# Peptides against a protein of PDB entry 6J54: the designs that were tried, part 77

Target 1, 223 residues: chain A of PDB entry 6J54
Amino acid sequence: NENLFASFIAPTMMGLPIVTLIIMFPSLLFPTPKRLINNRTISIQQWLIQLTSKQMMAIHNQKGQTWSLMLMSLIMFIGSTNILGLLPHSFTPTTQLSMNLGMAIPLWSATVFTGFRYKTKTSLAHFLPQGTPALLIPMLVIIETISLFIQPVALAVRLTANITAGHLLIHLIGGATLALLNINTMTAFITFTILILLTILEFAVALIQAYVFTLLVSLYLHD
Target 2, 42 residues: chain B of PDB entry 6J54
Amino acid sequence: QFQFTGIKKYFNSYTLTGRMNCVLATYGGIALLVLYFKLRSK

## One batch from the design tools (peptide; made by RFdiffusion4, then SolubleMPNN)

Design b2_p8_4_s3 (from b2_p8_4, 4 letters changed)
Fold by OpenDDE base, seed 4:
Structure b2_p8_4_s3 (fold): chain B 223 residues (1-223), chain C 42 residues (1-42), chain A 8 residues (1-8)
Amino acid sequence: as target 1 above (223 residues)
Amino acid sequence: as target 2 above (42 residues)
Amino acid sequence: GILPPIIV
């Protein structure tokens, strides 16, 4: 139904795509600090970035920590886009599988190539879990190889599915609430309550998915 | 650390080198099989 | 497993 999926269509204005502007918009929310002591908003942002960076990059060596800027920008981008997507009549770029594949595939490939570049022996060894019975080695190596190639797809699909499903649920429950307003007010009140709780949950999901996406990229980098 | 002798020293699932060799051997075997079937069809 | 855990 067009009404159900209308919010997932790439928006245009006068026939011109504005998706690029929507993707770039979150960047305006994170201005570059200009002072030693900035305003409260920037200070909080820097604090959050510092905390998440410290936790996420703790598992990496010096070379791996060079990815800190990329990973922090990634989590802020996905997180902000997911949160902004929950605004009414907003378009969420991360609901597009193409968008998420565009992020997942390059990042995954970069981590894999980086691993093979600097940790070739360890990276190859990861295709065989330690302690595998000898008879299972060939099959398990194949499975692990397949598992590797599923990773970029899993990254993209996970983010897309979680964000898209949330938007669909909000739409469906919201529509049901409106329909029930004139049929059964008691039931409408229940569905409305569920809608509120679901919306709160989706805010959490929006941040969690950003974190999970970035975390998994980080873990793939760590090998 | 595990101690292995003979062929187990180079092909095992416990040491890093052994695991790497097993992976390479598996890929090599697959490559040879693919090559065999390709040459067989000619 | 060797690979990172699957997170849904």
Scores: peptide ipSAE 0.258, ipTM 0.908, DockQ to the pose 0.035
Fold by OpenDDE base, seed 2:
Structure b2_p8_4_s3 (fold): chain B 223 residues (1-223), chain C 42 residues (1-42), chain A 8 residues (1-8)
Amino acid sequence: as target 1 above (223 residues)
Amino acid sequence: as target 2 above (42 residues)
Amino acid sequence: GILPPIIV
C-alpha cells in the first residue's frame, strides 16, 4: 500500500523540503519576454495566454479585469504543475489537498469579499434565486448560504481528487502492465494500450482542471 | 418588470431589492432566534 | 444559479 501512495508523499532531502523547489520550478518555464518579436515557443505561449485571458476576462468589468494577472498566473501555475506531475517519478503539489485548499480558500474569500464590497445588493440577492416561492425563501436562503461555504471545499477537492485519481490509475495500470509482461504478453499489451490512452486523457484532465479551477474563481468574482 | 404593492414591494423574490430584503430578513430572523435561545439559556 | 458551476 505504501508503494501505491509513495508518489504522493511530499519529498524531503536531508530534512529540507524539496517541495518548495518543485512548486517554484514551473516559473522557469515561463520566462519574461525580452524582444518585441519573440521566438516561436514564447510567441505561442503569449498567444495562448492572451486568448485565455480574453475569454476568461470578457465576463468581467474593468474592476474585475484587475484580476486578470492573478487568474492567468493561477491557471498557468496549476496547469503546468499538473502537466509536470505526469512525468514519471514526479511529485505533484496539486495532489495535496492542503495545497489546493491553500489556493482555494484565499481566492474564494477574496472573491466573496470583493463581491460584497462592490456589489452588496447583488451578492446578497444571490442567496435567493429569482422567482422562489415565498414559503421556500427562508430554507433556500439557508441552503444557498451553506452552498457558498462549500465552494472553496469543492474547488479544492475537485482538483485534488481528479489529479490524484489520475495518478493512481496510471500507477495501477502501469504496475499491472509490468506484472503481466512476464505472465501474458498479449494481456500486457492490452493493458499498456489502455495506459497510453489513459495517459493522454490525464494530460487533458490536467489542463481542464486548471481551467475549471481558475474559471470557477473567476465566476465567483463575477457573481 | 414586476409591479408590487404593499409589503411585496419590499419583500419579493423577483426584484433585486426584494430579494436582498428577504435575505436580510431571513438572517435577521435567524439571529433573533439565536439571540432568543441564548438569552433564554441565561 | 451558483450550484450549477459548482457541479461542473
Scores: peptide ipSAE 0.275, ipTM 0.911, DockQ to the pose 0.034
Fold by OpenDDE base, seed 5:
Structure b2_p8_4_s3 (fold): chain B 223 residues (1-223), chain C 42 residues (1-42), chain A 8 residues (1-8)
Amino acid sequence: as target 1 above (223 residues)
Amino acid sequence: as target 2 above (42 residues)
Amino acid sequence: GILPPIIV
């Protein structure tokens, strides 16, 4: 049982935590440009960031545009960590619920407080959908309030569950493939094919979860 | 634009002000209920 | 407007 979850244990060397270095490593993959005309790789990165920024920030006003730097850094961080986590024998920080809660709760709180600070009327009105029958107003306000507090938990759990489940599936199917090599070669080939397809899917899931996490934070900011 | 008269002007589910007031009234009612049950034992 | 998508 421990072998199944061994990849999710925080690594330490000589009593010192390596997790800090693992978290900081993705930052090395995105160097800051210094020239007007950069290399092809840097140019592509900047182009992708600009495209994603324009798409995500299109719903925000000028005040919301100030969050573009933080949201772009967030999606790049989560996306890069999720992709790097698919490497063999790698530790993925986003598989830890503590890590994701540490991102979700502060960001969610900041968006909620910002909404109440600058858009108090709209934020309070959001607890009651437009056109609600009068008799359902009290119950619906309560439900919407509960829904608000579930948002940070759902945000963190979604990311943790998707990334963790993907790693577990790869491990289980990989182990099954190895076990079937000496039992049934034909079945082992089928399971190996499924493993390859699943791995490709997990690369997509890694990026999708990063996008969804950042998008939801952005939507909460928009209220 | 919605036109309301009387109490519906301040408490409705269509205008921003009306929706806000409904939410505040709901929270106020809950707060009063909690306060009532808290002070009931005394 | 704040309804999250389904978990993949």
Scores: peptide ipSAE 0.259, ipTM 0.906, DockQ to the pose 0.035
Fold by OpenDDE base, seed 3:
Structure b2_p8_4_s3 (fold): chain B 223 residues (1-223), chain C 42 residues (1-42), chain A 8 residues (1-8)
Amino acid sequence: as target 1 above (223 residues)
Amino acid sequence: as target 2 above (42 residues)
Amino acid sequence: GILPPIIV
């Protein structure tokens, strides 16, 4: 089982952590534009950011629009780290629950605090759905309160579980394929086909999880 | 457009203010219960 | 033994 979880150990070199460099690396892939008409790569990146920004921020008012920069940077960071993590012999920081909790808890806290600050009445009223029978009010308020506190945990666990499970499946199916090469070539071919399809799926999952994480943070801000 | 009178005006599950007051009342009740059991044990 | 360092 050591080989199974070896890819999830924080890498070090001569006792110095290189995980910091790994986390910082995606920032080099997104240079800041300096020209009115940029290169095709930068133009495509800007177009994607603008498109995603318009879609995600459409539900927010002027004050909510101020979060656009942070939300777009968040989706770019998580998406890029998830994609880069699928490279062979790479370390994915988003497989660490501590990393994802470090993002989820502050962002969730900020959205909740912002809601209570600017929309106190509405935020408090959200703990009780409209039309609740009188006798069920206390229990439902408690449930909604618990539901609120589960949000950051669910957000972090969802991202961690999806990315980690994907890496484990690729490792297991890949290992099975190699083991079956000299045992049963037909079965090895089947497992290899599954591995290819799974790898393609994991690239999609990597982007979807980045989007879902950012979207849920945005939705919590809207509430 | 709801017409509430008396205590239902302030504590209802339909209006924004009523829902807020119900939530605050629930939290207040829980706080009082916790306080009661805390003072009872000590 | 690897799970705690992964979580923390």
Scores: peptide ipSAE 0.185, ipTM 0.897, DockQ to the pose 0.022

Design b2_p8_4_s4 (from b2_p8_4 with S1V L7I)
Fold by OpenDDE base, seed 5:
Structure b2_p8_4_s4 (fold): chain B 223 residues (1-223), chain C 42 residues (1-42), chain A 8 residues (1-8)
Amino acid sequence: as target 1 above (223 residues)
Amino acid sequence: as target 2 above (42 residues)
Amino acid sequence: VPIPPIIV
């Protein structure tokens, strides 16, 4: 099992953390446009960012729309890191819970604080769902309070668990396929087919988790 | 919106103000209970 | 608030 988790160890070279460079690498894939009409690659990237921005920020008012840059950078960062993590022998920073907590906790706290600052009454009222029977009010307020503090943890764990589980499954099924090649070629072919389907799924999961993470942060901002 | 009179006007689960007051009352009650047990243990 | 999706 040690070899199974070897890909999740933060890489270092001569005592220096390479993880910093790995985290910064996705930024090189999104260059800043300098022309009115860019090449096809940059144009597609800008188009995707614009579409995603329009979709996610539609629920926010003008003050909430100021978060567009942060949320778009977040989804691009997480999405790109997750996709790059599916490359062979690559390290995915988002498999580290510490990394995801480092993103989730500050963003969550900022959204909660912003909500309490500009919409104090509404934010406080959200601890009690509308139409709650009177006898359930105290218990439900406590539950909703606990639920609030679980949000950043759930946000980080969801991303970590989905990405980590995907990597583990690819390793396990891939290893099984290789082991079965000389034992039972028919079974190996079936396992390989599953591996291909799983890999396609993990590409989708990589993007979905980036979207869900950013969307939930956006929803917490909306209150 | 809903029309309430008396104590239900300020403490209800339907209006925004009523919900807020219920939340504050709950937190206040918990704080008082914690304070009571703290003073009792001393 | 919509219910967040569970782990895939």
Scores: peptide ipSAE 0.159, ipTM 0.894, DockQ to the pose 0.035
Fold by OpenDDE base, seed 2:
Structure b2_p8_4_s4 (fold): chain B 223 residues (1-223), chain C 42 residues (1-42), chain A 8 residues (1-8)
Amino acid sequence: as target 1 above (223 residues)
Amino acid sequence: as target 2 above (42 residues)
Amino acid sequence: VPIPPIIV
């Protein structure tokens, strides 16, 4: 079991946490453009950022669009860390629940407080869905209040669970494939095929989870 | 669009103000209950 | 049989 979770241990060198460098590394992959027309890679990157920003911020007004920088940086950070985490023998910071809670709780609280500050009536009204029978109002308000506090936890756990589970599956199937290479070549080939399909899926999951995390934060800001 | 009269005007599950008032009333009621039990224990 | 590309 320790071998299964070895990849999730925060790496240190000589007692110094190299996790900080790992977390900061994705920033090197997104340099600021210095030319009016950049190369193809940077141009595509900027284009993708613009598309995602327009798509995510379309639901927000002018005040909400102030969050565009934060939300776009968030999705890029989580997405890049998740993708880099799929490299062999790499540590993924987003597999740590502490990391994800550290992102989810402040962002969630900020959105909630912003909502209550600028849209008090709407925010309070969201605790009671429209058309609720009168007798169910008190209970539903309580449930909705509890649901609100579960949001940051669900946000963090969703990301952590999906990324961690994917890494575990890749590790398990990969290990099984290697173990079967000298035992049964045909079975090893089957497991290897599954591994390939799973790895492709995990690349998609890595981006999807980044998108979902950012989207939900954005939705909490809007709602 | 919704026509409410009397108490339903202020406490309803359809209008924004009505929903807000219902939520506030619920929280207020809970707070009063908690306060009641707290004061009762003393 | 090819070796899996990802080993952790």
Scores: peptide ipSAE 0.169, ipTM 0.869, DockQ to the pose 0.017
Fold by OpenDDE base, seed 3:
Structure b2_p8_4_s4 (fold): chain B 223 residues (1-223), chain C 42 residues (1-42), chain A 8 residues (1-8)
Amino acid sequence: as target 1 above (223 residues)
Amino acid sequence: as target 2 above (42 residues)
Amino acid sequence: VPIPPIIV
């Protein structure tokens, strides 16, 4: 039904695409630090970025650590957009598969090309695991090649599916709760409890998907 | 340490160079098969 | 700015 998927339609005002403004809005929530001692909000944000940066960049060499800015901006962007998307009557750009593919394919391509440029032998050898029996080598190389090309698709689909499914479940359970309010109050209370628990879970999923997306991009850079 | 001689030195699944050569040989074989079918169609 | 579809 159109009512079920209406929240996933790109919003427009008088024919003008306000989606651009929605995508740019999270940037206003993360101002750049300009002082040695910043306010509490910027200090907390900077502290969180430093903690996540230290954990994610620990597996990378000096050349890989140059990607820290890109990866930290990516996790902040996806995380903020996913959290803001849980607000009522909001549009989440990460529910659009085209949006997530637009992030996954270039980042994956950049990591793969970087690997082939600086670590050609290691990158080519990665298509064949160590200790593979001689008869399985051609088949396994083909499978590993296919696996490589599935990575950007899996990355985009994972993010899209998790965020979209969460929004649909909240909408369906919320609609069921409203419908049951005048039919059976006891059942409506049960569905409302499930809705609360599901909403809490979706906040966690929103952050987890941002972390997993960025982590996998970082892992592809290391490999 | 792996000690390989002859063809096994260049084509093995244990050394980095051997694994790379196996991958290149596989891609080369696929390319030759594609080329064969393409030329056969002509 | 063109709006991308939900599905590619």
Scores: peptide ipSAE 0.188, ipTM 0.889, DockQ to the pose 0.028
Fold by OpenDDE base, seed 4:
Order: structure tokens, then sequence, then C-alpha cells
Structure b2_p8_4_s4 (fold): chain B 223 residues (1-223), chain C 42 residues (1-42), chain A 8 residues (1-8)
């Protein structure tokens, strides 16, 4: 049914793609601080960024700390887009696999190349887990190599699947609730309650997926 | 850290260098196999 | 590298 997936079509106005503007919109919600003591909203944002930055970048050395700006901007972008996507009649760019692959592949490749550039021995050694029996070494090296190339795909698909599935469930349960209003009011009330709980869960999932995406990129960088 | 002697010193799954050498040996073996089959086809 | 948790 087109109605189920209509919200996932990239929106256009008069034939012009407005998806670009939608992607850029979250940047307006995070203005740069201009004062020593900013307003409460900016102060809270800066505090959250500082807190998450401290936690995520604690495992990185000085070279890894250079990625702090990239990772913090990434989590804020994905998190904000995911949250905004839960607004009614909104388009969520992160539901598009192409969008998430566009983020995952370059970031993954950058982390992998950085690892091979500066930690060649360690990066090569990671293709063989410690304590592997000698007979399993060739097979396991192949598996770990394949696993490496699956990482960007898993990174993108995880985000896409979680956000898309959440939107679909909200749509389906919402549609079911409306359909049951005139059939069985009691059942409609139950489905509506489930819808509320699911919506709350999806807000949490939206933030968690942003965190997981950024965290995994950070972990790949750490090697 | 584990102490190895002989060939196990260079090829082991416990030391960093040993693991690296095992990985390189595996890739080298695969490359040689691919080369063998390519040359065989010609 | 620590094994990342699978959250799907």
Amino acid sequence: as target 1 above (223 residues)
Amino acid sequence: as target 2 above (42 residues)
Amino acid sequence: VPIPPIIV
C-alpha cells in the first residue's frame, strides 16, 4: 500500500527537491555560542556536547581527539534528524538507506585508513583474534576480513532499520486505532495506549541510534 | 606476555607481531593461490 | 577492539 510508505518518499515542491533543506534544517537548531554566558538553551546544548564528548573521546589518544568535532556533529545531526522525524507529517532523512550509507561508508573508510596509516601493525593484527587455535587462523582471518567490510553496511542498516521500523509501527498502530474507533472502542483504547508507549519508545530509540552510530564510528577509529 | 621460540615466535596468535605475520601469511597464501589459478588458466 | 553491542 502506497499509504504505508508515502512518508518515506523524498518530498518535492513543484518538482524541486526540498530534501536538501530538510537535511540542513537541524543545523538551525544548534547556533554557535556568541557569549561567555549564553542563554539556557545553548548552555544545555553545550553541556550535553561536553558531557558526551568527554565520555566518547576518553578512549582516544591525542590524534583521536581530533575527531571530537566530527563525532559530536554527527551525533547531534543524527539525533536531531531522528527526533524531528517523529513530528507528524515530517520526513526523516535517516530513514533513507542511501543517506545513512552516505554517512557510514566515508566515516568507516576514514577510520580504517587512519588505522592502517598510523597503527599498521595493530590494524593488521586485528584480523586475527588473540588466542586463536592455529588450525583456525586462515579461516578466521578471512571471516574477520569479511566482517570488516560488513561494518559500514551494518552501521547504515542498523540506523535505517530502527528508524524506519519505528515510523512504520507508529503509522500502522495509529491507523489501526483510527479504524477501531467505530468498531470497538475498548480495543481502540488499548491500541491507542500502545501507540503512546511506542511513541515514547521511539523517542528513546531515536537518540540511542544516534549514539550507537557515533559510538561505533568512534570505536572503529580507536581500533 | 607469552614467550615463544622458533617458528612460534614469528607466527602465533598471542603476540601482536605474531598475529600480524599470520594475517600476512594468510593473505600471501591466498594471493599465491589466485596467481596459481590465473596462470593455470593461461 | 572491544566487541560492540548489537543493538537492532
Scores: peptide ipSAE 0.134, ipTM 0.895, DockQ to the pose 0.037

Design b2_p8_5_s1 (from b2_p8_5, 6 letters changed)
Fold by OpenDDE base, seed 2:
Structure b2_p8_5_s1 (fold): chain B 223 residues (1-223), chain C 42 residues (1-42), chain A 8 residues (1-8)
Amino acid sequence: as target 1 above (223 residues)
Amino acid sequence: as target 2 above (42 residues)
Amino acid sequence: PIPIPLFL
């Protein structure tokens, strides 16, 4: 069990938290363009950022589009950390619930407060769905209020659980494959095939979770 | 679209203002209940 | 066999 969770321990070197460097590392992978036409790698990256930005900000008005920089940086950060976390023996900061709560709670709070500040009537009205029978109004308002406070927790737990579960599953299937190499080579081959398919899936999950996290934060600005 | 008269004009689950008022009324009612139990003497 | 230990 300890071996299973060893990869999720925050790494330190000589008492110094090297996790800070791990968190900062993805920033080096996104250099600022300095030319009108950059190389293919930077151009594709910039195109993807622009495409994602247009897609995510399409649901927002001009005031909501001011969040574009923050949301795009968020998705790039989470996405890059999740992808880098799939490297062998790497530490993924997004597997830490504290990390994800540290992102979810402030962003959620900012979106909620922004909503109440600029769209007070709409924000208050969201606690009561349209067409609710009169007798259900008090209970539904309470439930919707509770649902609001669950949002940051669900946001953080979703990311943590999906990334952590993927890492655990890769570790388990990988360990099973190694154990079966000298026991049953055919079964080991099957488990290895599953491992390959799973790793491909986890790359997709890594990006999907980054997208979902950012999308939900973006959605909370207005909905 | 929706024509409400009387109290339903201000408290309804269809109009934006009506929904807001219902939410505020709910919170106000809860606050009054909490206040009642807090200020209630033993 | 070679890629397997990389994920452990």
Scores: peptide ipSAE 0.115, ipTM 0.866, DockQ to the pose 0.016
Fold by OpenDDE base, seed 4:
Structure b2_p8_5_s1 (fold): chain B 223 residues (1-223), chain C 42 residues (1-42), chain A 8 residues (1-8)
Amino acid sequence: as target 1 above (223 residues)
Amino acid sequence: as target 2 above (42 residues)
Amino acid sequence: PIPIPLFL
């Protein structure tokens, strides 16, 4: 049981927290382009950023598009950390709820405050959906208010739960495969096949969760 | 597009202004209730 | 708001 959650402990080396270095490591994978025509790796990265930027920021106005740098850096950070976390014996910072709350709460707060600052009337009206029956207005306003405060929690928990669950499943299925190698080779082969399929799925989940996290922040910004 | 008259003009769930006023009225009512109970117990 | 599942 201790081995089950050992990979989620914040790693330290000689008492020094190396988790800081792990968080900073993905930044090395995205160097700043220095040439007009750069190498293939950077050009692909810039192309992906451009595609996602145009796709996500199309709903925003001029002021909202100022967030493009923040949102693109966010998706690249979460995506890269999630993908790197699938490497053997690696630590995924996004499996820590504290990490994801540290991202979700400030970003959510910034979007909410920005909305109330520049679109006060629209943001206040957003607490009441259109066409609500008159008798349900007070209750629904309260529910929508509660829903607003649940947003940062849901944002963090969604990312944490999906990434953590994936790692746990890989560990459990992998452990089961190893245990079955000397018991039933046929069953071990089946579990190993499931493990391969699961790992492929987790790569997709890693990217999707990064996208969903960033998209929801973008949607909250748009209100 | 919706044409309301009377109090429904200012408090409705269809227009932007009406929805805002309903939200503010709800918050104001809750604040007054909380204030009432605080002052009553005091 | 368009709801999405908490766990994908």
Scores: peptide ipSAE 0.130, ipTM 0.889, DockQ to the pose 0.031
Fold by OpenDDE base, seed 3:
Formats: sequence, C-alpha cells, structure tokens
Structure b2_p8_5_s1 (fold): chain B 223 residues (1-223), chain C 42 residues (1-42), chain A 8 residues (1-8)
Amino acid sequence: as target 1 above (223 residues)
Amino acid sequence: as target 2 above (42 residues)
Amino acid sequence: PIPIPLFL
C-alpha cells in the first residue's frame, strides 16, 4: 500500500522542495543567547548542552575539545529532527538514508584523518590488538580494517533503521487500531494501548539515537 | 618493559612500534599480492 | 569497539 510509505516521500509544494525548510526549522527552536541572564528556556538549553558537552568531551584532550561545538550541534540537530518527526503528518529527514550517510561519512572521515594526522603510530597500531598471536596477525588486521570501513555505514543505517522502523510501526499499529474499532472493540483497545506505549518509547528512541550517533562519532575521534 | 631481540623487536604484537610494523607489513604483503595478480597477465 | 546492535 502506497499509504504505508507516503510519510517517507520528500514533500514538495508546487514543485518547490520544502524539505529545506523542514531541515532548517529546528534551528529556530534554539536561539542564540543575547544576555548575561537569559530566559528560562535558554538557560535550560544551555544547561543541558553544558552537561552533555562535559560528559561527552571528557575523554578528549585539548585538541579534541575543539570538536565540542560540532558534536553538540549534531546531537541537537538529530535529536530535534527526530522528535519533530513524531508529530502527525510530519516528514523526518533522518528517515532518509542519504541524509544520514551525508552526516556519517564526512564525520567519520574527519575523525579517521584527524587520528592519522596527529596519532599516526597509534592509529596504525589500532588495527592490531595487543597480544595477538603471530599467526593470527594478518587475518586480524584485515578484519579490523573492514571493521573500520563499516563504521560510517553502521552509523547511518542504525539511525535510519531505528527512526524509520518506529514510524512504520506507529503507522501500522495505528491503522490496525482504526480498523478494529468496528470489528472488535476490546482488541482495538489493546492495540491502542500498545500504540500509546510505543509512541512513548519512540520519543525515547529518538533522543537515544541522536545521542548514540554523536557518541560514536566522538568515540571514533578519540580512537 | 618488553624486551625483544631480532625481528621480534620490530614485529611484535605488544609494543606500539611492533604493532604498527605488523600492520604495515600486512598491508604491504596484500599490496604486493594484488600487484602480482594484476601484472601477471601482462 | 562497542558492540551495538543495529536497532539499539
């Protein structure tokens, strides 16, 4: 049924792509502070960013701390887009694998190149775990190399799959609930309860996936 | 604190330099194999 | 390397 995937089609208005506006909309929710003592909303946002920044960047040295702005903006972007995507009749850009690959590949590449640039010996040595038996060295190096190249794909697919699967499941359970209203009211009530619980879970998943994506990028930067 | 002698000094799974050299040797070997199979037909 | 499943 085309209606099942209708929510994942990039929306256009009169042939003009409104996806750009949808992607830019979350930026309006996080205004730049202008005062020493800001509004409560801004203060809470700053507090949350500071907490997450301290936790995430604690593993990095001074050079890694320069990535704080980008990582915090990344988590805020993905988190906000995922949450907004749970609104009815909304379009979530993070359900598009192209979007997530567009974020994952450059960030992963940047972390890998940064590691190779500043910690060449350590980065190369990372392909071989310490204490590996001599006979297993070639095979393990190959496996670790493959593992490295899977990282950007894993980042993109993880985010895409989690968000997309959640949306599909909400749609299917919601549709089933509506269909069962006139067939079996008791069963419809059960499916409705599941829908509510699932929706709550998807809000959590939306934030968790944003955090995991950013955390893994940060972890790759740490090497 | 690991004391290695001979080839083990440069190629080991414990020291940073040894691990790096093992990785480079592996890549070099693979590259040579690829070159061999690529150039054997010509 | 952290073993994270696809849907986690």
Scores: peptide ipSAE 0.103, ipTM 0.888, DockQ to the pose 0.030
Fold by OpenDDE base, seed 5:
Structure b2_p8_5_s1 (fold): chain B 223 residues (1-223), chain C 42 residues (1-42), chain A 8 residues (1-8)
Amino acid sequence: as target 1 above (223 residues)
Amino acid sequence: as target 2 above (42 residues)
Amino acid sequence: PIPIPLFL
């Protein structure tokens, strides 16, 4: 069973951590344009970034628009790392809970701190929903406070669980197909078909999780 | 828009200020309870 | 309107 989790071990060469290079690699896939009219591939990338920026930042005021660069870089980073993680024998940094907590906790704390600084009254009022019966006010404030502190944990665990579970499932079904090749060819073909469909789904999941992670950070910023 | 009189003016679940005061009162109550139990045992 | 995760 060690082979099942071998893909989640941080790789090292000659005692030097390659994980730093793996984290930096996706940045090479998004070069900065120098021309007014760029290459078709770069133009498509910029167009996609602009579209996602307009969709995500539409809910924010002018002060919230300052976070557009951070949020767009975040979605591109997580999305690219998740897609690259689907390559065979690749290490995905986002499968590590420590990596995702390292992103979730600072971003969440920054949004909460920004809210309390500039919108103190509104931020404090969010602990109590409108129209709550008077007798339920103390209990509901406590529950909402606990809910606030669960947000960064849920954000990190959601990303980690979705990406890790997908990788494990691909590995298990892939191993099952190989084992069934000599036992039953018909069953192996069915299992292989499921594997193909699953890999397609995992590409979608990789992008969706990147979007959800960034969207939730953006939502917390909006207060 | 919402017109409240008396204590409901400052502590209500409809206005922004009223909700804020309810939250602060809840936190204050919890803080006093924690302080009471800490001082009671020792 | 919080999106739910898609687990596999």
Scores: peptide ipSAE 0.164, ipTM 0.886, DockQ to the pose 0.031; fails the geometry check

